# Peptides against a protein of PDB entry 6TME: the designs that were tried, part 101

Target 1, 324 residues: chain A of PDB entry 6TME
Amino acid sequence: NRLKRAYIALQAWKKAFYSDPFNTAANWVGPDVCSYKGVFCAPALDDPSVLVVAGIDLNHADIAGYLPPELGLLTDVALFHVNSNRFCGVIPKSLSKLTLMYEFDVSNNRFVGPFPTVALSWPSLKFLDIRYNDFEGKLPPEIFDKDLDAIFLNNNRFESTIPETIGKSTASVVTFAHNKFSGCIPKTIGQMKNLNEIVFIGNNLSGCLPNEIGSLNNVTVFDASSNGFVGSLPSTLSGLANVEQMDFSYNKFTGFVTDNICKLPKLSNFTFSYNFFNGEAQSCVPGSSQEKQFDDTSNCLQNRPNQKSAKECLPVVSRPVDCS
Target 2, 324 residues: chain A of PDB entry 6TME as posed
Amino acid sequence: NRLKRAYIALQAWKKAFYSDPFNTAANWVGPDVCSYKGVFCAPALDDPSVLVVAGIDLNHADIFGYLPPELGLLTDVALFHVNSNRFCGVIPKSLSKLTLMYEFDVSNNRFVGPFPTVALSWPSLKFLDIRYNDFEGKLPPEIFDKDLDAIFLNNNRFESTIPETIGKSTASVVTFAHNKFSGCIPKTIGQMKNLNEIVFIGNNLSGCLPNEIGSLNNVTVFDASSNGFVGSLPSTLSGLANVEQMDFSYNKFTGFVTDNICKLPKLSNFTFSYNFFNGEAQSCVPGSSQEKQFDDTSNCLQNRPNQKSAKECLPVVSRPVDCS

## One batch from the design tools (peptide; made by RFdiffusion4, then SolubleMPNN)

Design b2_p14_7_s3 (from b2_p14_7, 5 letters changed)
Fold by OpenDDE base, seed 5:
Structure b2_p14_7_s3 (fold): chain B 324 residues (1-324), chain A 14 residues (1-14)
Amino acid sequence: as target 1 above (324 residues)
Amino acid sequence: STLPELKLTPLSNP
């Protein structure tokens, strides 16, 4: 009986709770698991006469505990939303049995260990949110071979380079922000045909921006702020016909910020502050447009307020990194 | 389900 397996799993999970401040699992008593708070039942896909646990939603429950291996008995779960809790430990490998997994949200928890490779075993996974945890180590390249609509990785401890397989991603939203990613953005990024939003904020990324970023014609948000990027902005950024929010602040960029970038047709906000830009087009000047916001603060611009000193600028501006 | 908007802030306000 599928519900009997679900009962075993849910009772094991209740035992794995250290704290349930909202008494979310208070009604998790008896065999009627479909009455449990945060447990959602539906007819099984293979047998509509059989009721199964199809979803878990424990979002914002502030539950402290861990995920026991018995959760692998929830074989009919397609939606697993447990964000904004205090779950700790690792994601159980037994969750590989949840072959219907479609949306997996474990964000804003205390999960640790490597990337939960069990997520790669789910053939139908479309949404992956693991942000705001303590996941560490390398991002597996295979994550981008999956047909995911969204990939949220931000606010973790991921290290290493961004996989070149990123260009295979069909995701509309990808977040890398606030990790320890290093190296260059792969040139394959320009192959992300469905990309709308990509965020690299607050990593250890470096090198030149790849010209292939300009191929991201559907991108509305591009944030590369708070990294170690160098060189000039690629001239191909003029191809970002749909970009609304663009942030290159807190890097080591040099050169001239061009009209072709600042006149992008949908550009609403362009932040390029805290770099070493030595010139900007008049269209890039803050206050030059009513429809566009610009921030040129703390660059090496002449006759602009709040710029770096000549002492800070000269060593960098005199030795521009050639990205050609 | 609607895909959540990009959120870089904690989902729970502590």
Scores: peptide ipSAE 0.018, ipTM 0.675, DockQ to the pose 0.124
Fold by OpenDDE base, seed 1:
Structure b2_p14_7_s3 (fold): chain B 324 residues (1-324), chain A 14 residues (1-14)
Amino acid sequence: as target 1 above (324 residues)
Amino acid sequence: STLPELKLTPLSNP
């Protein structure tokens, strides 16, 4: 009996709550699990005459607790949304039994440990949101081999390099922001054929930007701010025909910001502040366009306001990084 | 735009 297994799982979970401020689980009593608040039943895919627990939505419940291994009994769950809670510990390996998992949102919790590799075991997973947790260590390369529409990794403790497998991703949105990623952006990034939005904000990424970024013709948002990138902006960025929001601020970029970048046809906001750029085209100057916003603050530009001193600029600008 | 949302601060445990 699938609902009996669901009852065991949900009662084990209720016992794993340390705090339920909104009394979300107050009605989690008795065998009728389909009446439970935040529990959604549907006809089973293999037998429409059988009712099963197909979804969990406990978003914004502020529940403190952990995920017990008995949640692996929820074998018919395709939607698991538990964001904006205070769940702690690790994602149970027993969730590998949830083979129908389609959307997994555990964002804005207190989860710890390595990347939840159990998510890689779900063959039909399309949405993965693990942002705003304390997940740590390396990102498994295999995450990008999955047919995900969105990958939200931001605001964690992930370390090491971004895997070269990123180019295999079919995701439209990928967030790396506010982690501890290091090394270069892989050249394979240009192979992300469906990419609309990518965010690298606030990592320890370094080196030159790969020329292959210019192949991201569908990207509307590209944010690489608050990293350690060096060298000039790739001339191939002129290929970003659909970019609307572009941010390179708070890096160590040098060289000239070119006209072909600032004249990108869909560009609405381009921030390149807090770098070491020593020149910009007239089209890059803030206020040069009514349709585009630019920020050139705190560079090494001549005849511009709010620039770095010659003392700060000279040691960096006189030693350009060759990205060739 | 699907930019990173702000982290909601959960209420403290009683």
Scores: peptide ipSAE 0.018, ipTM 0.643, DockQ to the pose 0.106; fails the geometry check
Fold by OpenDDE base, seed 2:
Structure b2_p14_7_s3 (fold): chain B 324 residues (1-324), chain A 14 residues (1-14)
Amino acid sequence: as target 1 above (324 residues)
Amino acid sequence: STLPELKLTPLSNP
């Protein structure tokens, strides 16, 4: 019975292919779905005597098509990996029936519409990769209430603010890069207990950096580049004991880059170029260390090369944003 | 399965 439902689903999906350049579905013929290329069977969790479709791997198949609603018949699937294809349309709501979903990778496709809220219905989901698509609108706050190890959202069309629920996330890696997120980073960010890497690159984020960033003791990568952030760097950034890569480039930061930040014990790369900083400690100067790389290009620094003109600096530096 | 590597650069379409 379960394999017969899988056969119906997989044959409906094969009919939804517009192009299969590697003939990946060429052997998708007959009732033996466990012999299908990219289909993986395992004993069912509820009955080990019953064989079920437990995984799909169609990564790098360059398949053009869509996901038909009949995929909701694959009720035993825990692994769904279909990255690097040309699938279009929306993620079917019928996938809510895949209650064993553990890893969901639809990255590098042509999916459109709002955030796939069906992913929020999966109680055991640990990995969510939806990057490199055309998903749009607001990020649902409930994404951070899930016990996810990684959240990949980069290279989409997401808009609005980052939810305050971010502080509830148990994820080690979170990517917001190359979207249209706006507003401030929530102060609740300092509550992210397991965070190792967070990337905000290339959004419309603004305001002051929250002091609570300094509570992120496990962070190794913090990238806030290519945004609209203002004010001084928080003095609490001296608490980032494990940060290796830090990027604040292409913002509107002002003030002094302190010795306490540039002397962070694990810091390897610190980029603060393309801002309006008006001073730096000697420990922040590029070439001051053999173990640390700094970039201070295109700021308002005195006696440094490649700085902004006085005409560009004076209007910004003379009106510093107070973040207190 | 192993977690996929973080990719911040667009995959070059072949």
Scores: peptide ipSAE 0.019, ipTM 0.671, DockQ to the pose 0.115
Fold by OpenDDE base, seed 3:
Structure b2_p14_7_s3 (fold): chain B 324 residues (1-324), chain A 14 residues (1-14)
Amino acid sequence: as target 1 above (324 residues)
Amino acid sequence: STLPELKLTPLSNP
């Protein structure tokens, strides 16, 4: 009986709660699991006469606890939403048995350990949210082989390089923000066919920006702020015909900010502050447009306010990184 | 734009 397996799983989970401040699991008593708060039953896909647990929604329950291995008995679950809790530990490998998993949201918890590779085992996974946790180590390259609409990785402890497989992603939104990613942005980034928004904020990324960024014709948001990027901005950024928000602030960029970038047709906000740019086109000057906002603060620009001292600029500007 | 801090709504409700 599928509901009997679900009962075992849910009772094991209730036992794994350390705190349930809203008494969410107070009614988790007895065999009628379909009456449990945050448990949703539906007809099984393989047998419509059989009722199964198809969804879990414990969002915003502030539950402290862990995910026990018995959750692998919830084999009919397609929707698993447990965001904004205090769940800790690791995602159980036993969840590989949840072959119908379509949406998995464990965001805003206290999960630790490596990337939950069990998520890669789900053939029908469309939504994966693991942001605002303490996941660490390398990002598996296989994440970008998944047909995900969005990839939310931000606010974790991920390290190492961004996988070159990023170019295979069909995601419209990808967030790397607030991790420990290092190395260069892969040149394969230009192959991301459906990309609308990509965010690299607050990592240890370095090197030159790849010219292939200019192939991201559908990107509306490109944020590379708070990294260690060097060299000049790629001239190919003139290809970003739909970019609305662009942020390169808090890097080590040098060279000249060109008209071809600042005149991008959809550009509404371009922040390039806190770099070592030694010149900008008149179209890049803050206040030069009513439709566009620019920030050129803390660069090496002549005759602009709030710039770095010559002492700070000269060592960097005199040794430009050639990205060619 | 979907900033990192913004949660997308689930594609389906459970």
Scores: peptide ipSAE 0.022, ipTM 0.674, DockQ to the pose 0.337

Design b2_p14_7_s4 (from b2_p14_7, 5 letters changed)
Fold by OpenDDE base, seed 4:
Structure b2_p14_7_s4 (fold): chain B 324 residues (1-324), chain A 14 residues (1-14)
Amino acid sequence: as target 1 above (324 residues)
Amino acid sequence: SSLPELKLTSLSNP
């Protein structure tokens, strides 16, 4: 009986709670699991006459605890949302039995260990949110072979390089922000045909930006701020026909910010502050447009306010990195 | 820039 298995799983999970400040699991008593707060039942996909646990929503419950292996008995769950809790430990490998998993949100918790590779086992997964945790180590390349709509990885402890498989991703939204990713952005990034928003903020990324970024014709948000990028901005960025928000601030970029970038047709905000740019086109100057906002603060620009000193600029500007 | 918004789910929507 599927509901009996669900009962075992949910009772094991209740026992794994260390704190339930809102008494969310107070009604988790007896065999009627469909009456449990945050448990959602639906007709089974294989037998509409059978009621199954199809979803969990414990968002914002501030529950402290862990995910016990018995959660693998919730084999009919397609939606698992437990964000904004204090769950700790690892994602159980037993969740591989949840073959209907469609949306998995464990964001804003205290999960640790490597990337939860069990998420790669779910054939129908469309949404993955693991942000605001303590996940560590390398990102598996296989994550981008999944037909995901969104991939939220930000605010973790992920390290090493971004996999070259990123170009295979069908995701519209991808976040890498506030990790320890290093190396270059892969050239394969230009193959992300459905990409609307990508965020690299606050990593250890370095090298030159790949020219292939200019192939991201659907991107509306591109944020590469707070990294170690060097060289000039690629001239191919003129291809970003739909970019609205662009941020390259807090890097080590040099060279000239061109008209072709600042005149992008959908560009509303372009931040390139805290770099070593030594020139900008008149179209890039803050206040030059009523429709566009620019920030050129703390560069090596002549005749602009709030720029770096010559002492700070000269060592960097005199040694431009060739990205060719 | 701000981080992208969370995708809304049918379970989380009022």
Scores: peptide ipSAE 0.026, ipTM 0.697, DockQ to the pose 0.486
Fold by OpenDDE base, seed 5:
Structure b2_p14_7_s4 (fold): chain B 324 residues (1-324), chain A 14 residues (1-14)
Amino acid sequence: as target 1 above (324 residues)
Amino acid sequence: SSLPELKLTSLSNP
């Protein structure tokens, strides 16, 4: 039966624990897997008379161990939440058998290897959190072909460019922060119709910001800080009618910060510090508004405090990158 | 800025 398979899987997993400091698996004894701490049973979708393991929640258990291949026997699991543990190794390919997977959270662990492509095999996946791990290599383009509501990739070792398929994403939240992504933001970004929050913080991204960012009408958070972006801010950013938090700090931007950006109707915080901006509109000046916070620190602005020296500014400001 | 929050669906044992 399904519960017998679940028992085999869960007992194999218990054996794969190196440390269970909260004794979370202490009650993982005997065939009644539905009584196991962090194991959730529900009626099967195909047969309501059959009880199945539908979810795992081991969040914040500080468990050290690995995910054994026998977890592929948990074929009825729709929710797999194991964040804030010390699980190591790779995500087992045997999890491809978990065809009901809806939410997969393995965040804040010690997982390694390439992107867990097994996640792409789940037809009903809506939530993917793999942040705060040691995943490496390329992000597969196919991740954005998934009908995901949220994609959390931050704090990993992902490399290469952001796939152009990003424009196909229906996700409201996407995080790339604290990886090794390089190259430009794809122009297809403007096609992300449901995007509310996107975070690029602390990558090796470069080039000009695409004008198509201004098409992100529903974005409330746009953070591109701590990258290698160059050129002027796109004038099309005036189209960000719902942006509340915007951060371009710690880049190599040049040019003038315009009224059209600083007067965005929902803008509450706009940080453009640690760049090479050589001018700003009066509406961008910190303290010019009670409703908006601005940071213009460490630019090339005249008559502003805490700016870069003329020696630092002149070589960059005199050679603006043309993004046209 | 702070990273976005998780969305979770709750399950319960019968």
Scores: peptide ipSAE 0.025, ipTM 0.679, DockQ to the pose 0.897
Fold by OpenDDE base, seed 1:
Structure b2_p14_7_s4 (fold): chain B 324 residues (1-324), chain A 14 residues (1-14)
Amino acid sequence: as target 1 above (324 residues)
Amino acid sequence: SSLPELKLTSLSNP
């Protein structure tokens, strides 16, 4: 029976705990798995008369341990939330049997190894949170072929380029922050029709920003700070009709910050500090608006406070990168 | 028992 399989899985998992500071699994005794703390049962989708384990919520349990392969017996689980624990090792390939997986949150753990490709096997997955782990290597291009609402990848060890398939993503939120991603942002980014928030903070990204960013009409948050981007800001950024938060700080941008960017209708915060911009429109000047916050610190701007020295600016500003 | 809810959270984990 399905609950007997769940019992085997949950008892194997309890044995895989090294530490349970809050005694979360203290009641994980006996066959009544639906009474277990953090285990949620529901009627099965295929047979409403059968009770199954449909969800796990062990968020904030500070549990040290690993995910044993027996978790693949939890075939009815649609929600798997184990946020803010000390789980280590890899995500078991046996989780491919969890074909109903809808929300997978393993964030803020100690997981290691490559991207958990088992997540690609779940046909109904809508939410993927693997942030704040030690996942490494390349991001599989196929992640963006999935119909995900959110993709949280930040604070890991991911390397290589962002896949060109990003333009196929239907996600509203995507985070790349605090990884080791390199190369350019793909031009296909402009095809992300449902994108509201995208964060690239603290990577090794480089090159020019693609003009296609200006096609992101629904984006409210665009953060590309703490990278190696070069060239001018694309004039097409004037198309970001819904952007509220925009951050280009800590890059190598040059050129002029235009009125068309700083006058964006929904813009609340625009940070372009710690670059090599050599001019800005009056609408970009900090304090020029009561409704908008700007930061122009540490650029190559004339008649502005806290700018880089001429010695720092001249070598960069005199060699503008043409992004055309 | 209520199932866990979808959480679109900020960049930082709570």
Scores: peptide ipSAE 0.031, ipTM 0.728, DockQ to the pose 0.078
Fold by OpenDDE base, seed 2:
Structure b2_p14_7_s4 (fold): chain B 324 residues (1-324), chain A 14 residues (1-14)
Amino acid sequence: as target 1 above (324 residues)
Amino acid sequence: SSLPELKLTSLSNP
């Protein structure tokens, strides 16, 4: 019975292919779905005597097509990896029936529409990769209530603010890069207990950085580049004992880059270029360390090369944003 | 057939 449902689903999916350049589905013929290329069978969790379709791996197949609603018949699938294809349309709501979903990778496709809220219906989901698509609208706050190890949202069309629920996330890696997120980083960010890497690159984020960033003691990568952030860097950034890569470039930051930030014990690269900083400690100067790389290009620093003109600096530096 | 290995993919996706 289960393999018959899988056969119906997989034949409906094969029919939904517009192009299969590598003939990946060429052997998708007959009732033996466990022999299909990219289809993986395992004993069912509820009955070890029954063989079921437990995984799909069609990564890098360059398949053009869509996901038909009949994929909701694959009720035993725990792994769904279809990255680096040309699948279009929306993620089917019928996938809510895949209650064993553990890893969902639809990255590097042509999916459109709002955030795939069907992903929120999967109780056991640990890995979510939806990057490099055309997903749009608001990020649902409930995404951070899930016990995810990684959340990849980059290179989409997401808009609005980052939800305050971010502080509930147990994820080690979170990327927001190359979207249209706006507003401030929530103060609740400091509650992210397992965070190792967070990337905000290339959004419309603004306001002051929250002091609570300094509570992220496990973070190794913090990239806030290419946004609209203002004010001084928080003094609490001296608490980032494990940060290796830090990027604040291409913002509107002002004030002084302190010795306590540039002397962070694990810091290997600190980029603060393309801002309006008006001073830096000697430990922040590029070439001051053999173990650390710094970039101070295009700020308002005195006696440094490649700085902004006095005409560009004066209107911003004379009116610093108070973040207190 | 063995299930695919769990893949925590890096930040870069080619």
Scores: peptide ipSAE 0.029, ipTM 0.719, DockQ to the pose 0.087

